# Peptides against a protein of PDB entry 5K2M, part 133

Target 1, 273 residues: chain A of PDB entry 5K2M
Amino acid sequence: MRIGITYTVLRREEMAIKERAGEFGEVVMLHEDDLLFPGNYDLDVVIIRNVSHFKALYTARLFESEGIPTVNSSRLIFEAGDKLFATLRLAGKVPVPEWKAALSEGGALRVPDSLGYPLVSKPVFGSWGRLLAKVNDRDSLEAVLEHRKWMKNPLYGIHYFQEFVEKPGRDIRSYVIGGEFVGAIYRYSNHWITNTARGGKAEPCSDPEVEELSVKAWEAFGEGALAIDIFESEKGLLVNEVNPNMEFKNAARVTGADMAGKLVEYAVEVAKT

## One batch from the design tools (peptide; made by RFdiffusion4, then SolubleMPNN)

Design b2_p21_3_s1 (from b2_p21_3, 8 letters changed)
Fold by OpenDDE base, seed 5:
Structure b2_p21_3_s1 (fold): chain B 273 residues (1-273), chain A 21 residues (1-21)
Amino acid sequence: as target 1 above (273 residues)
Amino acid sequence: GLIEDSEEERIRLAKEIDASD
């Protein structure tokens, strides 16, 4: 078994994945600078750990073009890594926050007629709560839309909005790999954007409802390794988003779950199919 | 360009997050 691992930054997660992969076979670490296609890669599977969503997507697709399966697949990265496309999958299987998408400023200005205020503006791509805006009124909406006109990436012209969900000072991040629930954590923050990366504390989440909902959310995609972001709302649990390029160092530490091992085991399974 | 700046910032943030507990 020859296992490739593509990466941009050698983080704690990549180190853990490397270590675990070494127990199953030969490990080939592939920094982004090492990648050239087409190439003669002798690998049974590649674990994709590129930091960039787009680089991860293209890397996965390039390996797949050479007959080498990837974890995650380019399909999963594409569908799960886009907030709107992920919402489209999720909405058919699990409760999600109310959302609207508009393809023009004129359309976006009508979103409050349906969602009301406050609402959240999100880019369809991005991580760590970047470019999220809580929009409390018309003036704020106009300002966000005006700023989007000056952003060079055309994807900023895809206007994705959610209802603002009042959270109890925390959210939930769960992990599902190969259809199996691996673990979950609460992420605490006094800010409306909850992210452990911003100084929030993590605690174990042991809730059967979270486990069931997380598996159902994964089933909307049907493959791979996903982190699931869940909100506790007055309406019950809502699946906010999924992440096909998960960070798990805090979750692994807090829960004791072998997230890296589970990911490698799944990759080995994929290599054998 | 915008893509490069975005990628550099993403890498910077990834490193900062990794350095944090």
Scores: peptide ipSAE 0.320, ipTM 0.807, DockQ to the pose 0.457
Fold by OpenDDE base, seed 4:
Structure b2_p21_3_s1 (fold): chain B 273 residues (1-273), chain A 21 residues (1-21)
Amino acid sequence: as target 1 above (273 residues)
Amino acid sequence: GLIEDSEEERIRLAKEIDASD
């Protein structure tokens, strides 16, 4: 078994994946600078750990074009890594925050007519709460939309909004790999953006409802390794988003779950199918 | 330019996040 691992930054997650992959076969570390296509890669599977969503997506698709399966697949990265596309998958299977999408400023200005205020403006791509805006009123909405006009990436012109969900000072991040629930954590923050990667505290989450919901959320995509962000709301649990390029150092530390091992095991299974 | 800047910023942030724990 020859396992490739693509990466941009050798983080704790990549180090853990490398270490565990070494127990299952030969490991080939592939920095982004090492990638050139078409190529003659002698690999049975590639674990995609590129930091950029788009780099991850294209890397996965390029390996697939060489007949090498990837974890995650380009299909999964595409569907799960876009907040709007992920919402489209999730909304048919699990409770999600109320959302609206608009393709123009004029459309976006009508979003509050449906969602009300406060609402959250999200880019369809990105991580770590970047460019999230809590929009409390019309003035704030206009400001966000104005700023988006100056953003060079045309994807910033895709206006994705959610209702603002009041959370109990925390959210939940769960992990499902190959359809198996691996673990979950609470992420605590006094800020409305609760991301442990940005200084939030993590604690183990042991809730059967979270486990069930997490598996159902994964089933909306039907493959791969996903981190799932869940909100505790007055309406119950809501699946906010999924991440096909998951960070897990905090979750692994807090839960003791072998996230890296489970990911490698799944990659080995994918290689054998 | 901006896409590149956004990627560089993402890499920077990834490094900072990795170093923060």
Scores: peptide ipSAE 0.320, ipTM 0.806, DockQ to the pose 0.407
Fold by OpenDDE base, seed 1:
Structure b2_p21_3_s1 (fold): chain B 273 residues (1-273), chain A 21 residues (1-21)
Amino acid sequence: as target 1 above (273 residues)
Amino acid sequence: GLIEDSEEERIRLAKEIDASD
């Protein structure tokens, strides 16, 4: 078996994936600079680890066009990597924070009529809590919308909002690969944006409700490897978002779960189907 | 352009995150 791994940065995750993939067959590391299409790739499956959502999406689709399956698939990357599209999948299966989408400033200005204040403004794309805004009032909403008008990417004109969820100083990140729950962590933060990338502490999460909810969240998509962000709210557990390009170094470290191995095993299964 | 800047920033952040424990 020949396993491709596309990557932008050789991170701890990519190193771990490479190492585990070597147990199953020949590993072909493919930096973004190495990718030209159409190409003559002799690969049974490709694990997509491009940092950019869009580059990951296009890379996956390009390999698929040559008959090479990918983990994650371009479909999953597309559906899960967009916060709004992910919400559309999740909302039918699991509890999610209340949300609204607007396609104009005029529509966006009416969002508080439904969600109230405070609310959270999110871009539909992006990582690490970038361009998240807690909107406490009308003035703040107007300011966010005004700034969005001057952003060059037209996707910033897609206004996605959630209710502000009060969290107990942490959130949960779980991992589901091929429908199997692999592990979960608490991410602690003193800021309303809980992201371990910004100095948050990670601790193991062992909660059967988290496990069950995580699997159900994965089932909303029905394939691939997902990190799932869950809030502990006064209303119970809420699935906030999913990530088809998951970071797991901290989760693997604190839980002892073989995230890289499970990802490779799933990729091998995909290659055989 | 802004898209390129955003991609470079993403890569930078990815590297910083990787370098952090």
Scores: peptide ipSAE 0.315, ipTM 0.803, DockQ to the pose 0.457
Fold by OpenDDE base, seed 2:
Structure b2_p21_3_s1 (fold): chain B 273 residues (1-273), chain A 21 residues (1-21)
Amino acid sequence: as target 1 above (273 residues)
Amino acid sequence: GLIEDSEEERIRLAKEIDASD
C-alpha cells in the first residue's frame, strides 16, 4: 500500500495523518511544489490536505485522471467545499438554516423580502468565518453588496444568504468519516462566528441527536471525510455547512478520537475498491 | 492579484491557526 498525502502546510493534522498512514504502508508526502501533472505517481490512494479549496479540488481531480483515488474525491471537495452546493445537498436530507441565493445585486436586494432581517451573507467559498457579514438592515445589505462589486473574484457575485441563527454561545463541529460518526465538539465563542481555530474553546459533545444528524448530513454526499457544522437553534439542530478539508486537532485532543487513524483507514479502504 | 493575495493570506492564517493551541 502506497499512500500519498498532499499538503500546503505541514500542520498537526498532516503530521498525525502521516504517522498513522505509516502503519498501513509506505507514505509519500507531496507538498504542492512537488505536484506536476501528468505524472507517474505510483500511489494506491491520495489523502488531500491542501489548504486551498481550489488547489485541493484540482489536485484530487488530477490524481483521479491518473486512476488514483483520493480522499476526499474531487466530487466531494467540489460539492461540500462550496457553501451553496453543500446547502443544496444538505437541504434534501437534513434541516438547514433558511437560505436564499441571488445571482445579481437586484436579486440580493429582494432576499430580505423572503428571509427578513437579520441575515448572514456568506461567500460560497472561504474558511474560518472570513467575509461573513451579519446584515441587520437595508443599509448593511447595500454596503455588503457594494463591497462585493469591487472584489475581483467573480464568485463573490454569487450572493448566498442565510437566516441569522441565534446560537447559545456555541456551535457543534462533528466528524463523519466513511459514514461512521467519529466524534463531535462544542465550539464556544462570545461572537456569533464560532470557530475553535480562531481562539474558541472546545468541549466534547455527546449527543445522540448530533450523531444521527451528522451521519444523515454525511449521507447527503455519500462518501469521504467531512467535518459538519451544526447549530443549536430554537427550531432544533440545523446543519449549517460541511468541510471536506477538515481541521481536527482540537476535536481529536478534546474527544480523544483517532480522527487521523479513521481517515487513513478509510483511505486504505478506498484504495482497495 | 487579489486571488493570489487571498491564497497567501489563507496559508498565513493556516500557519497561525496551527501554531495556536
Scores: peptide ipSAE 0.316, ipTM 0.806, DockQ to the pose 0.445

Design b2_p21_3_s2 (from b2_p21_3, 8 letters changed)
Fold by OpenDDE base, seed 1:
Structure b2_p21_3_s2 (fold): chain B 273 residues (1-273), chain A 21 residues (1-21)
Amino acid sequence: as target 1 above (273 residues)
Amino acid sequence: GLIADSEEELIEEALAIDSSD
């Protein structure tokens, strides 16, 4: 078996994936600079670890066009990596924060009539809480919408909003790979945006409700490896977001779960189908 | 390849990627 691993930066995750993949076959590391299509790739499966959502999406689709399966698939990357498309999948299976989408400024200005204030404005793409805004009032909404008009990417004209969920100073990140729950962590932050990148502590999360909800959230997509972001709310657990290009170094460290191994095992299964 | 040890470096790189797109 020949396992490709595409990457932008060699992180702890990619090193761990490489190491575990070596137990199953020959590993071919493919930096983004090595990727040219159409190509003659002698690979049974490719693990997609490109940092950019769009580069990951296109890389997956390009390998698939050559008959090489990918983990994650281009379909999963597309649907899970877009916050709105992910919400559309999730909302049919699991509790999600109340949300609205608007396709114009005029539509967006009516969102508070349904969601009220405070609400959260999110771009449909992007990572690390970039361009998340807590919108407390009309003036703040108008400001966000005004700024969006001057952004070059037309996807900033897709207005995605959620209710503001008050969290107990933390959120949950769980990991489901091939339909198997692998582990979960609490991410602590005093800021309403919980991101470990902003100095949050991680602790193990052992909650059967989180495990069950995480598997159901994965089943909304039905394939691949997902990190799942869950909120603890007054309404119970809410699935906020999924990530098809998960970081797991902190989660693996804190939980002791072999997330890299589980990802490789799943990729090997995909290669055999 | 740069080993990005910090999430901050990854954020900066991802921002650079998104700004270059």
Scores: peptide ipSAE 0.021, ipTM 0.653, DockQ to the pose 0.104; fails the geometry check
Fold by OpenDDE base, seed 5:
Structure b2_p21_3_s2 (fold): chain B 273 residues (1-273), chain A 21 residues (1-21)
Amino acid sequence: as target 1 above (273 residues)
Amino acid sequence: GLIADSEEELIEEALAIDSSD
């Protein structure tokens, strides 16, 4: 078994994945600078750990073109890494925040007629709460839309909105790998954007409802390793988003779950199919 | 380009996350 690991930065997650992969076979670390395609890669599977969503997507697709399976697959990265495409998968399977998508400014200006205020404007791509806006009124909506006109990426012209969900000063991040629930954490923040990356406290989440919902959310995609962001709302649990390029250092530390091992085990299973 | 700036920010954020623990 030869296991590739693509990466941009050697984080604690990549170190843990490397260590655990070494128990199953030969590990080939592949920095982004080492990648050139088409190539002659002698690998049975590649674990994708590129930081960039797009680099991860293209790297996965390039290996797949050479007959080498990836974890995650390019399909999963594509569908789960786009907030709108992820919502389309999730909405038929699990509760999600109320949402609207518009393809023009004129369409976006009508979103409050359905969702009301406050609402949240999200880019369809991006992590760590970047370019999230709480839109409290018409003036704020117009400002967000005006700024997006001048953004160079055409994907900023895809207007995705959610209802603003009042959270109890925390959210939930769960992890499902190969359809198995691995663990979950509460992420505490006094800000409406909960992010452990911004100094939030993490605590273990042991809730059977979270476990069941997390597995159902994963089943909407049907493959791979996903981090799942869940909101506690007055309406119950809502699946906000999924991440096919998960950070798990804090979750592994807090829960004691062997997330790196589970990811490697799944990659080995994928290599054998 | 936009991708490069976004990637650089992602790398900086990822490094900041790793350094904060």
Scores: peptide ipSAE 0.011, ipTM 0.539, DockQ to the pose 0.402
Fold by OpenDDE base, seed 3:
Formats: sequence, C-alpha cells, structure tokens
Structure b2_p21_3_s2 (fold): chain B 273 residues (1-273), chain A 21 residues (1-21)
Amino acid sequence: as target 1 above (273 residues)
Amino acid sequence: GLIADSEEELIEEALAIDSSD
C-alpha cells in the first residue's frame, strides 16, 4: 500500500495523518510544489489536504485522471466545498436554514421579500467565516451587493443568502468519515460567527440527535470525510454547511477520537475498491 | 481574515489557524 498525502501547509492534521498512514504502508508526502501532471505516480490512494478548495479540487481530479482514487474525491470536494451546491444536496435529506440564491443584483434585492431581515450573505466558496455578512436592513443589503460588483472573482456574483439563525452562543461541528460518525464538538463564541480558529472554546458534544443528523447529512453526499456544521435553533437542529477539507485538531484533542486514523482507514478501504 | 484572493493568503490563514491553538 502506497498512500499519497497532498498538502499546502504541514499542520497538526497532516502530521497525524502521515503518522497513522505509516502504519498501513509507505507514505508519500506531496507538497503542492511537487505536483506536476501528467505524472507517473505510483500510489494506491491520495489523501487530499490542500488548503485551497480549488487546489484540492483540481489535485483530486488530476490524480483521478491517472486512475488513482482520492480522499476526498473531486466530486465530493466540488459538491461539498460549494455552499450552494452543498445546500442543494443537504436540503433533500436534513433540515437546513432557510436559503435563497440569486444570480443578479435585482434578484438579490428581492431576497428579503421571502427571508425577511436579518439575513446572512455568504460567498459560495471560502472558509473560516470570510465575507459572511449579517444584513439587518435594505441599506446594508445594497452595500454588500455594491461591494460584490467590484470583486474580481465572478463567483462573488452568485448571491447566496440564509436566514439569520439565533444560536445559543455556540454551534456544533461533527465529523463523519466513510459513513461512520467519529465525533462532535461544541464551539463557543460571543460572536455570531463561531469558529475555533478565531479563539472559540471547544467542548465535547455527546448528543444522539447530532449523531443521527450528522450521518444523514453525510448520506446526502454518500462518500468521503466531512466536517458538518450544525446550528441549535428554535426550530431544532439545522445543518448549516459541510467541509470536505476538514480541520480536526481541536475536535481530536477535545473528544479523544482518532480522526486521523479513521481518515487513513477509509483511504485504505477506498484503495481496495 | 484577509480575502484569500491568492494561494498565499490561504497559506497565511492556515498558518494563523495552526498557530492559534
């Protein structure tokens, strides 16, 4: 068994994955600078740990083009890494926040007619709460839309909105790998954007409803390793988003779950199929 | 966080995240 690991930055997650992969076979670390295609890669599977959504997507697709399976697959990265495409998958299986998509400014200006205020503007791509805006009124909506017109990436012209969900000062992040629930954490924040990377405290989450919902959310995609962001709302649990480039160092530390081992085990299974 | 328009900005963010824990 030869296991590739592609990476942009050698984080705690990549180190843990490398260590666990070494128990199953030969490990080949592949920095983004090492990747040229077409290549003659002698690998049974590649674990994709590129930080960029697009770099991860293209890296996965390039290995797949050479007959090498990836974890995650390019299909999963594509569908889960776009917030709108992920919502389309999730909405058929699990409760999600109310959402609207608009393809023009004129369409976006009508979103409050259905969602009301406050609402949240999200880019369809990006991590760590970048370019999330709480929009409380018409003037704020117009300002967000005006700024997006001058952003160079055409994907900023895809207007994705959610209802604003009042959270109890925390959210939930769960992890499902190969259809198995691995663990979950509460992420605490005094800000409406909750992220442990922004100084949020993490605590273990042991809730059977979270476990069941997380597995159902994973089943909307049907493959790979996903982090799942869940809101506790007055309407019950809502699946907000999924992440195919999961960070798990805090969750592994807090829960004691062997997330790196589970990811490697799944990659080894994928290599054998 | 910076708008990661570049790979470099994503790397900086990833490094910042790794260093914050």
Scores: peptide ipSAE 0.016, ipTM 0.541, DockQ to the pose 0.498
Fold by OpenDDE base, seed 4:
Structure b2_p21_3_s2 (fold): chain B 273 residues (1-273), chain A 21 residues (1-21)
Amino acid sequence: as target 1 above (273 residues)
Amino acid sequence: GLIADSEEELIEEALAIDSSD
């Protein structure tokens, strides 16, 4: 078996995936600079680890066009990597924060009529809590919308909002790969954006409700490897978002779960189907 | 927050995150 791994930067995750993949077959590391299509790739499966959501999406689709399956698939990256599209999948299966989408500034200005304040403005794409805004009032909403007009990417003109969820100084990140729950962590932060990348501490999360909810959230997509962000709210557990381009170094370290191995095992399974 | 609209900014952020842990 020949396993490709596409990457932008060799992170701890990519190194772990490479190491584990070496136990299952020949590993071909493919930096973004090495990718040219159409190409003659002799690979049974490709693990997509490009940092950019769009580069990951297009890379996956390009390999699929060559008849090479990817983990994650371009379909999953597309559906899960867009916060709004992910919400559309999730909302039919699991509890999610209340949300609104607007396609114009005039529409966005009416969102508080339904959600109230405070609300959270999210870009539909992006990672690490970039461009998340807690919008406490009308003035803040107008400011966010004005700034969005001057952003170059037209996707910033897609206005996605959630209710602001009060959290107990933490959130949960779980991992489901191939429909199997692999592990979960608490991410602690004094900031309303809980992200380990922003200096948050991680602790193991062993909660059967989290496990069940995580699997159900994965089932909304029905394939691949997903990190799932869950909020502990006064209303119970809410699935906030999913990530088809998961970081797991902190989760693997804290839980001892073989995230990289599970990802490779799933990729090997995908290669055989 | 970093706009991270560029590939370069995404890479820098990813590297910063990897180096901080």
Scores: peptide ipSAE 0.017, ipTM 0.550, DockQ to the pose 0.474

Design b2_p21_3_s3 (from b2_p21_3, 7 letters changed)
Fold by OpenDDE base, seed 1:
Structure b2_p21_3_s3 (fold): chain B 273 residues (1-273), chain A 21 residues (1-21)
Amino acid sequence: as target 1 above (273 residues)
Amino acid sequence: GLIADSEEELIAFAKEWDASD
């Protein structure tokens, strides 16, 4: 078994994945600078750990074009890594926050007619709560839209909105790999954006409802390794988003779950199919 | 991580995240 691992930054997660992959076969670390295509990499599977969503997506697709399966697949990265595309998958299987998508400023201005205020404006791509806006009124909506139209990336013209979900000062991050629930954490924050990258604290989450919902959320995609963000709302648990390029250092530390090992085991399974 | 405005920013955030507990 030859296992490739693509990466941009050798983080704790990549180190853990490398270590566990070594138990299954030869490990080939592939920094992003090492990737040239077409190529002959002589690999049975590649674990995709590129930091950039698009770099991860294209890397996966390029390996797949060489007949080498990837974890995650380019399909999964594409569908799960876009908030709107992910919502489209999730909405058919699990409860999600109420959402609207608009493809123009004029369309976006009508979103409150259905969602009301407050609402949350999100880019379809982005990390660490960047460009999230709580929109409390019409003036705020107009301001967000005005700024968006002058942003350089055309994807900022895809307007994705959610209802504002009142959370109990935390959200849940769960991990499902190959359809198996691996673990979950609470992420605490004094801000409406609960993100550990912004100084939030993590604690273990042991809730059977979270486990069940997480697996169902994963089943909406049907493959791969996903981190799943869940809100505790007045309406019950809501699946907010998923991440096909998950960070798990803190979750692994807090829960003791062998997330790196589970990821490698799944990759080995994929290689054998 | 998902996407930042620049790849350099993404890498910087990834490094910052990795350095934090």
Scores: peptide ipSAE 0.216, ipTM 0.766, DockQ to the pose 0.787
Fold by OpenDDE base, seed 2:
Structure b2_p21_3_s3 (fold): chain B 273 residues (1-273), chain A 21 residues (1-21)
Amino acid sequence: as target 1 above (273 residues)
Amino acid sequence: GLIADSEEELIAFAKEWDASD
């Protein structure tokens, strides 16, 4: 068994994955600078850990073109890593926050007619709560839309909105790998954006409803390793988004779950399929 | 490759790369 691991930067996660992968076979670390295609890679599977969503997506697809399966697959990365595409998958299977998408400023200005205020503006890509905006009124909406016009990436012209969900000072991040629930944490923050990468505290979450919902959310995609962000709302649990290239150091530390091992085990299973 | 030991370093890096986490 030869396991590739692609990466942009070595994080605690990549180090853990490398270590665990070594127990299952030969490990080949592949920095982005090492990747040229087409190539002759002697690998049975590749674990995708590129930081950039798009680089991860293209890396996965490129390996797949060489007949090498990836974890996650390019399909999963594509669908799960885009907030709107992920919502489209999730909405048919699990409760999600109310959402609207608009493809123009004119369309976006009508979103409050449906969602009301406050609402949340999200880019369809990105991480760590970047460019999230709580939009409390028309003036704020106009400001966000005006700024989007000047953003370089055309994807910022895809206007994705959610209802603002009142959270109890925390959210939930769960992990499902190969359809198995691995663990979950609460992420605490005094800000409406909860993220451990932004200084939030993590605590273990042991809730059967979270476990069940997490598995269902994973089933909306049907493969791979996903982190799942869940809100505790007045309406119950809502699946906010998923991440096909998750950080898990905090979750692993807090829960004691072998996230890296589970990921590697799944990759080995994929390699054998 | 770059080694990032802190979330702050990753966030700084991700400003350019629009990372997933």
Scores: peptide ipSAE 0.019, ipTM 0.627, DockQ to the pose 0.116; fails the geometry check
Fold by OpenDDE base, seed 4:
Structure b2_p21_3_s3 (fold): chain B 273 residues (1-273), chain A 21 residues (1-21)
Amino acid sequence: as target 1 above (273 residues)
Amino acid sequence: GLIADSEEELIAFAKEWDASD
């Protein structure tokens, strides 16, 4: 078996995936600079580890166009990697924070009529809490919308909002690969944006409700490897978002779960179907 | 342009993530 791994930055995750993939077959590391299409790639499956959501999406689709399956698939990356599209899948299966989408400033200005304040403005794409804004009032909403007008990417004109969820100083990140719950962690932060990349502490999360909810969230998409962000709210667990380009170094370290191995095993299964 | 800046920022964040514990 020949396993491709596309990457932008050789992170701890990519190193772990490479190492584990080597146990299952020949590994072909493919930096973004190496990717030219159409190409005659001799690969049975490609693990997509591009940092950019869009680079990952297009890379996956390009390999698929040549008959090479990817983990994750372009479909999954497309649906899960967009916060709004992910919400559309999740909302019918699991509890999610209340949300609104607007396609104009005029529409966005009416969002508080339904969600109230405070609310959270999110770009539909992006990682590490970039461009998340807690909008406490009308003035803040107007400011966010004004700034969005000057952002050159048209996707910033897609206005996605959630209710602000009060969290107990932490959130949960779980991992589901091929429908199997692999593990979960608590991410602690004194800031309303909880992310371990911002210096948050991670601890193991062993909660059967988290496991069940995580699997259900994965089932909303029905394929691939997903990191799932879950909030502990006064109204119970809420699935905030999913990530088809999962970072797992902290989760693997804290839980001892073989995240890289599980990902590779799933990729091998995908290659055989 | 913005796309290049965005990609550079993504790479920077990825590196920061990798450097963090």
Scores: peptide ipSAE 0.185, ipTM 0.759, DockQ to the pose 0.459
Fold by OpenDDE base, seed 5:
Structure b2_p21_3_s3 (fold): chain B 273 residues (1-273), chain A 21 residues (1-21)
Amino acid sequence: as target 1 above (273 residues)
Amino acid sequence: GLIADSEEELIAFAKEWDASD
């Protein structure tokens, strides 16, 4: 078994994946600078750990073009890594926050007619709460839309909105790999954006409802390794988003779950299929 | 350009994340 690992930054997660992969076979670390296609890669599977969503997507697709399966697949990265496409998958299977998508400023200005205020503006791509805006009124909406016009990436012209969900000072991040629930954590923050990367505390989450919902959310995609962000709301649990490029160092530490091992085991299974 | 700046920011953030507890 020859396992490739593509990466941009050698983080604790990549180190853990490398270590566990070494127990299953030969490990080939591939920094982004090492990647050139078409190439003659002698690999049975590649674990995709590129930091950039797009770099991850294209890397996965390029290996797939060489007949080498990837974890995650380019399909999963594409669908799960886009907030709107992820919502489209999720909405048919699990509760999600109310959402609207608009393809023009004129459409976006009508979103409050359905969602009301406050609402949240999100780019369809991006991580760690970047460019999230809590929109409390019409003036704020107009400002966000005006600023979007000056952004060069055409994807900023895809207007994705959610209802603002009041959370109990925390959210939930769960992990599902190959359809198996691996673990979950609470992420605490005094800010409306709850992210451990912004100094939030993490605690174990042991809730059967979270486990069931997480598996159902994963089943909306049907493959791969996903981190799932869940809100606790007055309406119950809501699946906010999924992440095909999961960070798990805090979750692994807090829960004791072998997330790196589970990821490698799944990659080995994919290689054998 | 925007993509390059975004990539650099992502890498910087990933490094900061790794350095954090």
Scores: peptide ipSAE 0.213, ipTM 0.772, DockQ to the pose 0.443

